# Ledger of designs, part 40: peptides against a protein of PDB entry 2N1D

Target 1, 169 residues: chain A of PDB entry 2N1D
Amino acid sequence: EVKVKIPEELKPWLVDDWDLITRQKQLFYLPAKKNVDSILEDYANYKKSRGNTDNKEYAVNEVVAGIKEYFNVMLGTQLLYKFERPQYAEILADHPDAPMSQVYGAPHLLRLFVRIGAMLAYTPLDEKSLALLLNYLHDFLKYLAKNSATLFSASDYEVAPPEYHRKAV

## One batch from the design tools (peptide; made by RFdiffusion4, then SolubleMPNN)

Design b1_p13_8_s4 (from b1_p13_8, 5 letters changed)
Fold by OpenDDE base, seed 3:
Structure b1_p13_8_s4 (fold): chain B 169 residues (1-169), chain A 13 residues (1-13)
Amino acid sequence: as target 1 above (169 residues)
Amino acid sequence: FEPAEEYPEAPTP
């Protein structure tokens, strides 16, 4: 299986995210104040500002596009806890054609990297392409870790109202 | 009623 290593700095956040949702019965506020699209855009701009070559810029753009695509495909089927299902259903009802990368934010994006390794194992990529992709995925995760103070906060969650609890039984 | 879910490594949609 393809291994995607999560930085040690971000592992505690995955636990906090899980606890906020499943134990404290909170929900991430949607639409996100900083959505996945904007995070990926900031990363791409960050990489470009570091003096990368044209070829490296192209590769970054392709990786960003790929991450966005995988996120949009996997969010509803792979990345949500049971308690978040009613919220997701409301989002789909209100915005059926909106990509989830424009709705959800950093916490759910981080969840993608917990699951993406298994998906990549079935992707027909040659060894060189896979290695390059993994390098960029890890580079992006390092970027998330560097910006974790602004991207990951319990204040972005709120206690679900009683009406929601009745839907999430 | 929501049963116990897996660790953060395995979200359950």
Scores: peptide ipSAE 0.032, ipTM 0.655, DockQ to the pose 0.245
Fold by OpenDDE base, seed 1:
Structure b1_p13_8_s4 (fold): chain B 169 residues (1-169), chain A 13 residues (1-13)
Amino acid sequence: as target 1 above (169 residues)
Amino acid sequence: FEPAEEYPEAPTP
């Protein structure tokens, strides 16, 4: 399996996110105030501001595009807890053509990195490409950790109404 | 493949 290490600073958030959804029966407010597209754009701009060369900027853009694509493919099938399924179904019904990277936010994006390593193991990447990708994935995760105070908050969740509970069983 | 309602870093069945 391809190793994608989650920063220690973000591991407690994964537990809190899990607890909010599965134990406290809350839902992340959708559409996200700051969606995945926006987070990735901010990261790309951050990298550009660091004085990167054109080649490095191109690589960052490709990584951002890749993360977005992986997120959009994996969200519905691999990143949701059972309690979130009715919410996802409602989003699909109301916005069938909207990419999920425009709907969901930082918590679900972080969940991607818990699963992406296993998926990359089945992707035919050469050693050089894989090493480069892993470096940028870890760099991005460090960026998330650095900005965790603004990206991750329990206040972005709300208690699901009784009507939702009946749908989620 | 569907994730279990378990700790997110734990392997799914």
Scores: peptide ipSAE 0.033, ipTM 0.653, DockQ to the pose 0.144
Fold by OpenDDE base, seed 5:
Structure b1_p13_8_s4 (fold): chain B 169 residues (1-169), chain A 13 residues (1-13)
Amino acid sequence: as target 1 above (169 residues)
Amino acid sequence: FEPAEEYPEAPTP
């Protein structure tokens, strides 16, 4: 099994996110103020600004592209709580051709890393490639932890309207 | 896979 370790600093956020949605019946405001595409771009730029070699830049770009692809594939079927399904259906109706990485934000991106390890176990990667990928995934998670005060906030959620509850329950 | 209603770190089987 491929293990992707979530930083201890971010584990409480996953609990808060879960509580906001499933218990408090709130929804993350969509489209996100800062979407997944923007977060990944900021990370890539951050890594490039640190004086990395061309080879490292290539690796970062590939990792960013991979995270984006996995997010877009997995969001609708694996990363949403049941309460969020009507919201997702509305997003699909309003934005049928938009990748979800342009709609959703940091909380849903973090949820990806809870699931991605299992997906990587079925991906044909050699040992060296897998080790490199895991290093960058952990590096990215450290970046999220470092910027958590900006990326994760309960104020990005709102109480679902009464008409939404009628669709969701 | 089905979406979970539990904390994502410990989803039910």
Scores: peptide ipSAE 0.035, ipTM 0.661, DockQ to the pose 0.101
Fold by OpenDDE base, seed 4:
Structure b1_p13_8_s4 (fold): chain B 169 residues (1-169), chain A 13 residues (1-13)
Amino acid sequence: as target 1 above (169 residues)
Amino acid sequence: FEPAEEYPEAPTP
């Protein structure tokens, strides 16, 4: 297993996210006010603004593209609680061709990093490449932690209506 | 994509 360390600041959010959905029966408001695409774009721009070399910028862009791809592949199959399945089905019906990175936001993006380590463990990456990737992933997670006040909020969740509860069983 | 796996019922602390 490849260990992707979640920043301590974000660990409580994973608990809050779990609690909001599974215990309080709330749903993250979709489409997200700030979707994954936007978050990744902001990160890339943030890195570029820090005076990185062309090589570093290229690496950041590749990492961003990779995160986006993994998110879009894994969201529907690996990153949702059972309670969120009806919502996801509705999203697919309303936006059949839209990548989920344009629909979902920071909470679900953070969930990716809980699971991505297992996926990376079986990717054909050499040790050096994997270490480099992990460094960038951790850098991105630090960025999420730095901006956690604006990216993670319980106010982005809403109590699911009774009719939703019936189809979520 | 067809849903296959579920996110853990409990978060990773």
Scores: peptide ipSAE 0.047, ipTM 0.714, DockQ to the pose 0.119

## One batch from the design tools (peptide; made by RFdiffusion4, then SolubleMPNN)

Design b1_p14_1_s1 (from b1_p14_1, 5 letters changed)
Fold by OpenDDE base, seed 3:
Structure b1_p14_1_s1 (fold): chain B 169 residues (1-169), chain A 14 residues (1-14)
Amino acid sequence: as target 1 above (169 residues)
Amino acid sequence: DLIETLKELLEKLK
């Protein structure tokens, strides 16, 4: 297993996210006001504006594409709590052809990084390539931490209606 | 370890 370190600033949010959904029975408002696609785009633009001259094996756009792909593959099967399943089913019914990176937002994207390390262990990457990829992933996580005040908020959640609660618990 | 706990939570609550 490859360990992806979550910034200490974001670890409490993962707990809050879990609490909002599993204990308080709230749902993240969908479609997200700021979806995963836009977050990744902002990150890419941020990296461009910094004028970094480092020549890495992986380009920022490739990393962004990779994160998006992993998210879209893993969201439905690995990144949802049980309470969120009916909401996900509704999203699939209403938007059957939309990638989940256009529907979900920062909290679910952050959950990806709790799981992505195990997935990377199965990739045919050499040690150098894996190290470079990890550096980019950690860099992205630092970006999320820097912008955490705008990306992560309990106000983006709402209490699920009674009819939802009955079918989800 | 919080990460390990969260991984376990995600698996159990799927």
Scores: peptide ipSAE 0.023, ipTM 0.628, DockQ to the pose 0.038
Fold by OpenDDE base, seed 5:
Structure b1_p14_1_s1 (fold): chain B 169 residues (1-169), chain A 14 residues (1-14)
Amino acid sequence: as target 1 above (169 residues)
Amino acid sequence: DLIETLKELLEKLK
């Protein structure tokens, strides 16, 4: 397994996220006010504004594209708690052609990094390429931590109504 | 390890 280190600042949020969904029976408001696409775009622009070379800019774009692709592939099958399944089904019905990176936000994106390490173990990357990728992933996670006050908030969740509970049984 | 715990939670609750 490839080890992806989550910043210590964000680890408590993962627990809070789990608690909000599974124990408090809340749902993240969808579509997200700030979706994954926007977060990744902001990160890319942030990196470009820091005086990166063309080569570094290209690398950032590739990393962003990769994260987006992994998220869109894994969201429905790997990143949701059971309680969130009816909500996901509704999203698919209402927005069948929309990538999930345009619907979901920071909390679900962060969940990706809990899983991505194991997935990267199956990717045919040499040591140098893997190290470079890991550096960018960790850099992105640091960016999330730096902006955690605006990206992660319990106010983005709401108590699921009784009619939803009936669907979640 | 919290990350490993969360991985297990995701697998159990998906």
Scores: peptide ipSAE 0.025, ipTM 0.634, DockQ to the pose 0.038
Fold by OpenDDE base, seed 1:
Structure b1_p14_1_s1 (fold): chain B 169 residues (1-169), chain A 14 residues (1-14)
Amino acid sequence: as target 1 above (169 residues)
Amino acid sequence: DLIETLKELLEKLK
C-alpha cells in the first residue's frame, strides 16, 4: 500500500468530523460555502505565486486535476458515512450533473487522503511519477493544515431534522 | 495508528 501521511494537526479533525456525523447525528451544510474546486484553485494559485518554474506549475495543475478527479470518483462510494447517504441522494436528485467537487468541502476532501493510498497502489504509475505525486499530496495536506482554521469548523455542521433520521437506515 | 482506525471506520460505517 502507498503510504500517505496525514499531518498531526489534521488528524484530530478527522475524529471530530466522524463524531459530528455518526454520534451527534449532524450533517455538513451543503452546498459547501467553500467547495473542493475552490480549495484546489486556491492551492494552485498559492503554489504558482511562490515562483515556480513552468515545469513545476504544470505538475501542480496535474496534481490538482488528479485530486479533483479522485474526489469526484470516490466521494459517493468511499468517503461517506452511512448517516450521510440520504443527504447524498438528495444532492444527486437536485443536481444530477454537478460534480461533487462543486458541492462538498474541506472535511470530505480530507477524508479522501485516508483512502487514497490504497487506490494509488493499483494505479499504473512509474516510480518517479508516483514519488512526485506523493510529494505534492503531502504538500497539499500541509497547505490544508496551514489553513485549517478557515477550512475546518464544527459550525459548518447542523443537526439533522427528525424526518432525516427516519430516512437514515 | 489513527489512520488505520479511520480506514476501518469508513469501511464499517459506509
Scores: peptide ipSAE 0.023, ipTM 0.625, DockQ to the pose 0.037
Fold by OpenDDE base, seed 4:
Structure b1_p14_1_s1 (fold): chain B 169 residues (1-169), chain A 14 residues (1-14)
Amino acid sequence: as target 1 above (169 residues)
Amino acid sequence: DLIETLKELLEKLK
């Protein structure tokens, strides 16, 4: 499979995220204060502000679009823990026409990069294109790491109410 | 490997 390297700074967060949800029975507050769309927009603007060339800017936009698309496709089926399913169902009911990139935030976005490598294995990309994509994905992950203090916080989670536990069998 | 562990974890918790 295609290996996407997660920055060392973010690896502990993946564990904390897992722990908060699965062991502490907490839920990420939705809709996210800063959703995936916003994070990707900030990244794109960040890259543009650094004086990128046209081709590089184009590539950034394509990468952002790709990440967004992958996230929206994979969130419901690939990126949720079982405990989060009732919450997801509620989100679908409350926001039937909204892409999940407008609802979920950084923790779930980071989960994408745990899974995306396997998905890229099914993508018909030549070696050069794949390498380029990987470079941008890693660049984006570095961006997440750089902004991790504002993007990842246990305070964005809250203990699920007792009635929720009954739903989350 | 944490990534592999998390992949398995995500799959198990579906």
Scores: peptide ipSAE 0.025, ipTM 0.628, DockQ to the pose 0.038

Design b1_p14_1_s2 (from b1_p14_1, 5 letters changed)
Fold by OpenDDE base, seed 2:
Structure b1_p14_1_s2 (fold): chain B 169 residues (1-169), chain A 14 residues (1-14)
Amino acid sequence: as target 1 above (169 residues)
Amino acid sequence: DLIETLKKLLEKLK
């Protein structure tokens, strides 16, 4: 299986994220104050500010587009805990035409990278292409780790009301 | 669909 290495700084957050939702019965506040689209845009701008060549800039844009698309495809079916399902249903009802990258934020985006390795295993990629893609993905993850203090916070979660608990049975 | 999308992206990155 293709291994996408999660930075050590972010591994504890994945546990906290799981704990907040599954054990503490909290929900990430939606729509996100900083959604996936904005995070990816900030990353792209960050890379541009580093003095990249035109080719590198193009590659970054493609990677960003790919991550966004992959997130939008995977969010509803693969990235949610059971407790989050009613919230997702509500989001779909209230925002039927909005891509989930405009609704969800950093925690859910990070969950994507836990799953992406398995999905990449099914892609007929040669070793060189796979290595290149992995380098970009790891670079993005490093960016998330660098900005983790602003992107990941328990304060972005809220205790689900009793009404929600009844739906989440 | 997703696989095809990823393949296209990778081709552009080459």
Scores: peptide ipSAE 0.030, ipTM 0.683, DockQ to the pose 0.118
Fold by OpenDDE base, seed 1:
Structure b1_p14_1_s2 (fold): chain B 169 residues (1-169), chain A 14 residues (1-14)
Amino acid sequence: as target 1 above (169 residues)
Amino acid sequence: DLIETLKKLLEKLK
């Protein structure tokens, strides 16, 4: 099994995120004030400013691009709680051509890393490639943890209106 | 496809 370790600083947030949506019946405000595209861009710029070599810069760019693509593929099918489905449908109707990385933010991005380990287990990978990928994924998660105060907040959620509750079976 | 997406990512990292 491929295990992607979530930093201890971010594990409580996953619980809060789950509680806000499923028990408190709140929704993350969309479109996100800081979307996934912006978060990944900031990470890439941060890594480049640390004096990386050309090869390392290239690798960071590829990791960012891959995370973005993976997020856009996985969001609608794997990363949403049942209560969030009507909201997602509305986003698709209003913005049919917009990638979800431009709509959703840090909480949903973090959910991706809860699922990615299991998916990697079904993908044939050589040991070197897997190790490299895991290193970058953990590095990115560490970045999220360092910036958690600005990326994760319950104030980014709001109580769903009564009309929404009727749509959310 | 999720598997294809992951494969593409890994290939680019080589």
Scores: peptide ipSAE 0.032, ipTM 0.698, DockQ to the pose 0.119
Fold by OpenDDE base, seed 3:
Structure b1_p14_1_s2 (fold): chain B 169 residues (1-169), chain A 14 residues (1-14)
Amino acid sequence: as target 1 above (169 residues)
Amino acid sequence: DLIETLKKLLEKLK
């Protein structure tokens, strides 16, 4: 097993996210006010502003691209709670060609990092490569933690209407 | 080498 450490500051948000959706039967407002694409872009710009070398900047760009692609692949199959499935189906129907990184936001992006460790365990990576990847992933998670006050909020969720409850539970 | 390694890793994650 490969463990991707979630910053302690973000762990409560995972719990709140789960509670809002699974217990309180709320939905994250879609499309997100700040989607995954914008979060990743802000991260890349943040890293650039820190005075990194060209090589480091290129590495960040590749990490951003990789996270985005992985999110888009994993969202529909791995990152949704059961209660969110009807919402996802509606999104697909309304926006069949839109990448989910343009629809979903920080909470779902954070869920990716809960799952990614297990996926890496099945990937043939040498120790050095794995360590390098983990370092980049952790760096991004630290960025999310630093900006958690603006990225994670219960106000981004709303009570699902009665007609939705009949479809989801 | 870093960039090449990262590209390889990220492709495997897709």
Scores: peptide ipSAE 0.029, ipTM 0.641, DockQ to the pose 0.436
Fold by OpenDDE base, seed 5:
Structure b1_p14_1_s2 (fold): chain B 169 residues (1-169), chain A 14 residues (1-14)
Amino acid sequence: as target 1 above (169 residues)
Amino acid sequence: DLIETLKKLLEKLK
């Protein structure tokens, strides 16, 4: 398994996120006020503003594109807790052509990075390539940690109504 | 498809 290190500041959030959904039976408000697309765009702009060369800018764009695509592929199958499945089904019905990166936000994006390490284990990567990818991923995670106060909040969750519980059984 | 996407990403980063 490839180890993707989650910043220590964000590890407690993963626990809180899990608790909000599974124990407190809450749901993340959808569509997200700040969706994954916006987060990635802000990151790219942040990197560009730091005096990067054209080559570095290109690399950042590719990383953003890769993360977005990976998120859109993985969200429905790998990133949701069981309690969130009815909500996801409703999103698909209401927005069948919308990529999930335009619907979901930071908490679900962070869940992606918990899974990336295992997925990378299925890809034959040389040491140099793996190190390069990990550097970009860790750089993005550092960005999430830096902006965690605005990206991660329990106030973005709501108690699921009784009618939802009936669908979730 | 996912693995292929990751491979393509790595190639572009080189």
Scores: peptide ipSAE 0.029, ipTM 0.681, DockQ to the pose 0.119

Design b1_p14_1_s3 (from b1_p14_1, 5 letters changed)
Fold by OpenDDE base, seed 2:
Structure b1_p14_1_s3 (fold): chain B 169 residues (1-169), chain A 14 residues (1-14)
Amino acid sequence: as target 1 above (169 residues)
Amino acid sequence: SLIETLRELLEKLK
């Protein structure tokens, strides 16, 4: 399996995220104050500000588009813990036409990169091409790590009310 | 998909 390396700085957050939801029975506040779309946009702008060439700018835009698309496809079926399912159902009912990249935020986006490695394993890309793709993904992950203080916070979660617990049983 | 998008990107960068 292709391994997408998660920055060491973000690994503890994945554990905290899991703990907040699964053990502490909290939910990420939705819609996110800073959604996936905005995070990706900020990343793209950040890369542009670094004086990239036209080719690099194109690559960044394509990576952003790809991540967004992949997130929207995978969120509902692959990136949610069981406890989050009722919340997702409510989101679908309240925002039927909204892509999930406009609803969810950084924690769920990070979960995508835990799963993406398995998908890359099925690509017919050679080692050199695969390395290039990984570099793009790792570059984005480095950006997330750099901005982790503002993107990942337990304060973005809230204790689920008793009514929700009954739904989640 | 991301894979399809990135594959297309790679082809353009080669």
Scores: peptide ipSAE 0.036, ipTM 0.700, DockQ to the pose 0.109
Fold by OpenDDE base, seed 4:
Structure b1_p14_1_s3 (fold): chain B 169 residues (1-169), chain A 14 residues (1-14)
Amino acid sequence: as target 1 above (169 residues)
Amino acid sequence: SLIETLRELLEKLK
């Protein structure tokens, strides 16, 4: 398995996120105040503002596009805890044509990088290519860590109502 | 997919 290193600053958040949902029975407020699309856009703009070369700009755009696509594919099937399934069903009903990157936010985006390593194991990449890919992913993760104070907060979660508990076994 | 996108990127950066 290819291991994608999560910044130490974000590891505690993964635990908190898990705890908020699974043990405290809270839900991330949706639609997110700052959705995945916005986060990726900010990252792209951040990278561009630092005077990147044309090649780096292209790379950033492709990475952003790739992460977005991967998130949209993976969210519903791989990134949700069981307790979040009823909420997801409601989101699909209310936003049938919206990509999940426009609905969900940073916590769920971060979960993607917990799973992406296993997915990379299915990809025949040489060592050099894999290293380059990992560098891009780690660069984005570092960006998330840098902005963690604004992207990750327990205040973005709410206690699920009693009727929700009946839906979520 | 991300992998496909990244592969295309890698090819261009070579």
Scores: peptide ipSAE 0.041, ipTM 0.701, DockQ to the pose 0.106
Fold by OpenDDE base, seed 3:
Structure b1_p14_1_s3 (fold): chain B 169 residues (1-169), chain A 14 residues (1-14)
Amino acid sequence: as target 1 above (169 residues)
Amino acid sequence: SLIETLRELLEKLK
């Protein structure tokens, strides 16, 4: 298993996210006001502004692209709670060709990093590449933590309507 | 490259 360490600052958000949806029966407002694409873009620009070398910038771009693609593949099958399934189905029906990175936001992106470590264990990455990837994944998570006040908020969730309740649980 | 490896992984997950 490959360990992807979630910053302690962000762990409470995973709990709050779970509580809002599973216990309080709320839904994250979709489409997200700040979607995964924009978050990743902001991160890339942030890294670029820090005066990185061309090589480091290239690595960041690869990581961003990888995270985006991985999110788009994993969202529907691995990152949703049961209560969110009807919402996801509605999104697919309304926007069948839209990547989920353009629909979902920071909370769901953070969920990816809970799962990604296990998947990386099955990749044919050499030690050097894996170390580099892990470094950037952790760096990105630190970025999320730094911007957590704007990226994670209970106000981005809303109580699901009664008709949704009847088909979700 | 890293992105190539990730894409290979993604193809397996589809």
Scores: peptide ipSAE 0.031, ipTM 0.689, DockQ to the pose 0.411
Fold by OpenDDE base, seed 5:
Structure b1_p14_1_s3 (fold): chain B 169 residues (1-169), chain A 14 residues (1-14)
Amino acid sequence: as target 1 above (169 residues)
Amino acid sequence: SLIETLRELLEKLK
């Protein structure tokens, strides 16, 4: 397994996120006020504003594209807790052609990075290539940590109504 | 596939 280090500041959030959903039976408000697409766009713009060369800008764009695609592939199958499944089904029914990166937000995006290390283990990577990829991923995670106050909040969750509980059993 | 996506990303980063 490839180890992707989550910033220490964000580790407690993963626990809170899990608790909100599984124990408190809350749901993240969808569609997200700030979706994954917007977060990635802000990151790309942030990197561009820091005086990067054309080559570095290109690399950032590719990383953003890769993360977006990875998220859209993984969200429905790997990133949801059982309690969130009915909500996901409703999203698919209401927005069948919308990529999940336009619906979900930072908490679910962060969950992706908990899984990405294991997925990278299935890809033959030389040491140099792996180090390069990890550097980009860690750089993005650092960005999430820097903006955690605006990206991660329990106020983005709400208690699921009784009718939802009936669907979740 | 996801694996293909990751591989493509790696190639573009080189």
Scores: peptide ipSAE 0.032, ipTM 0.693, DockQ to the pose 0.120

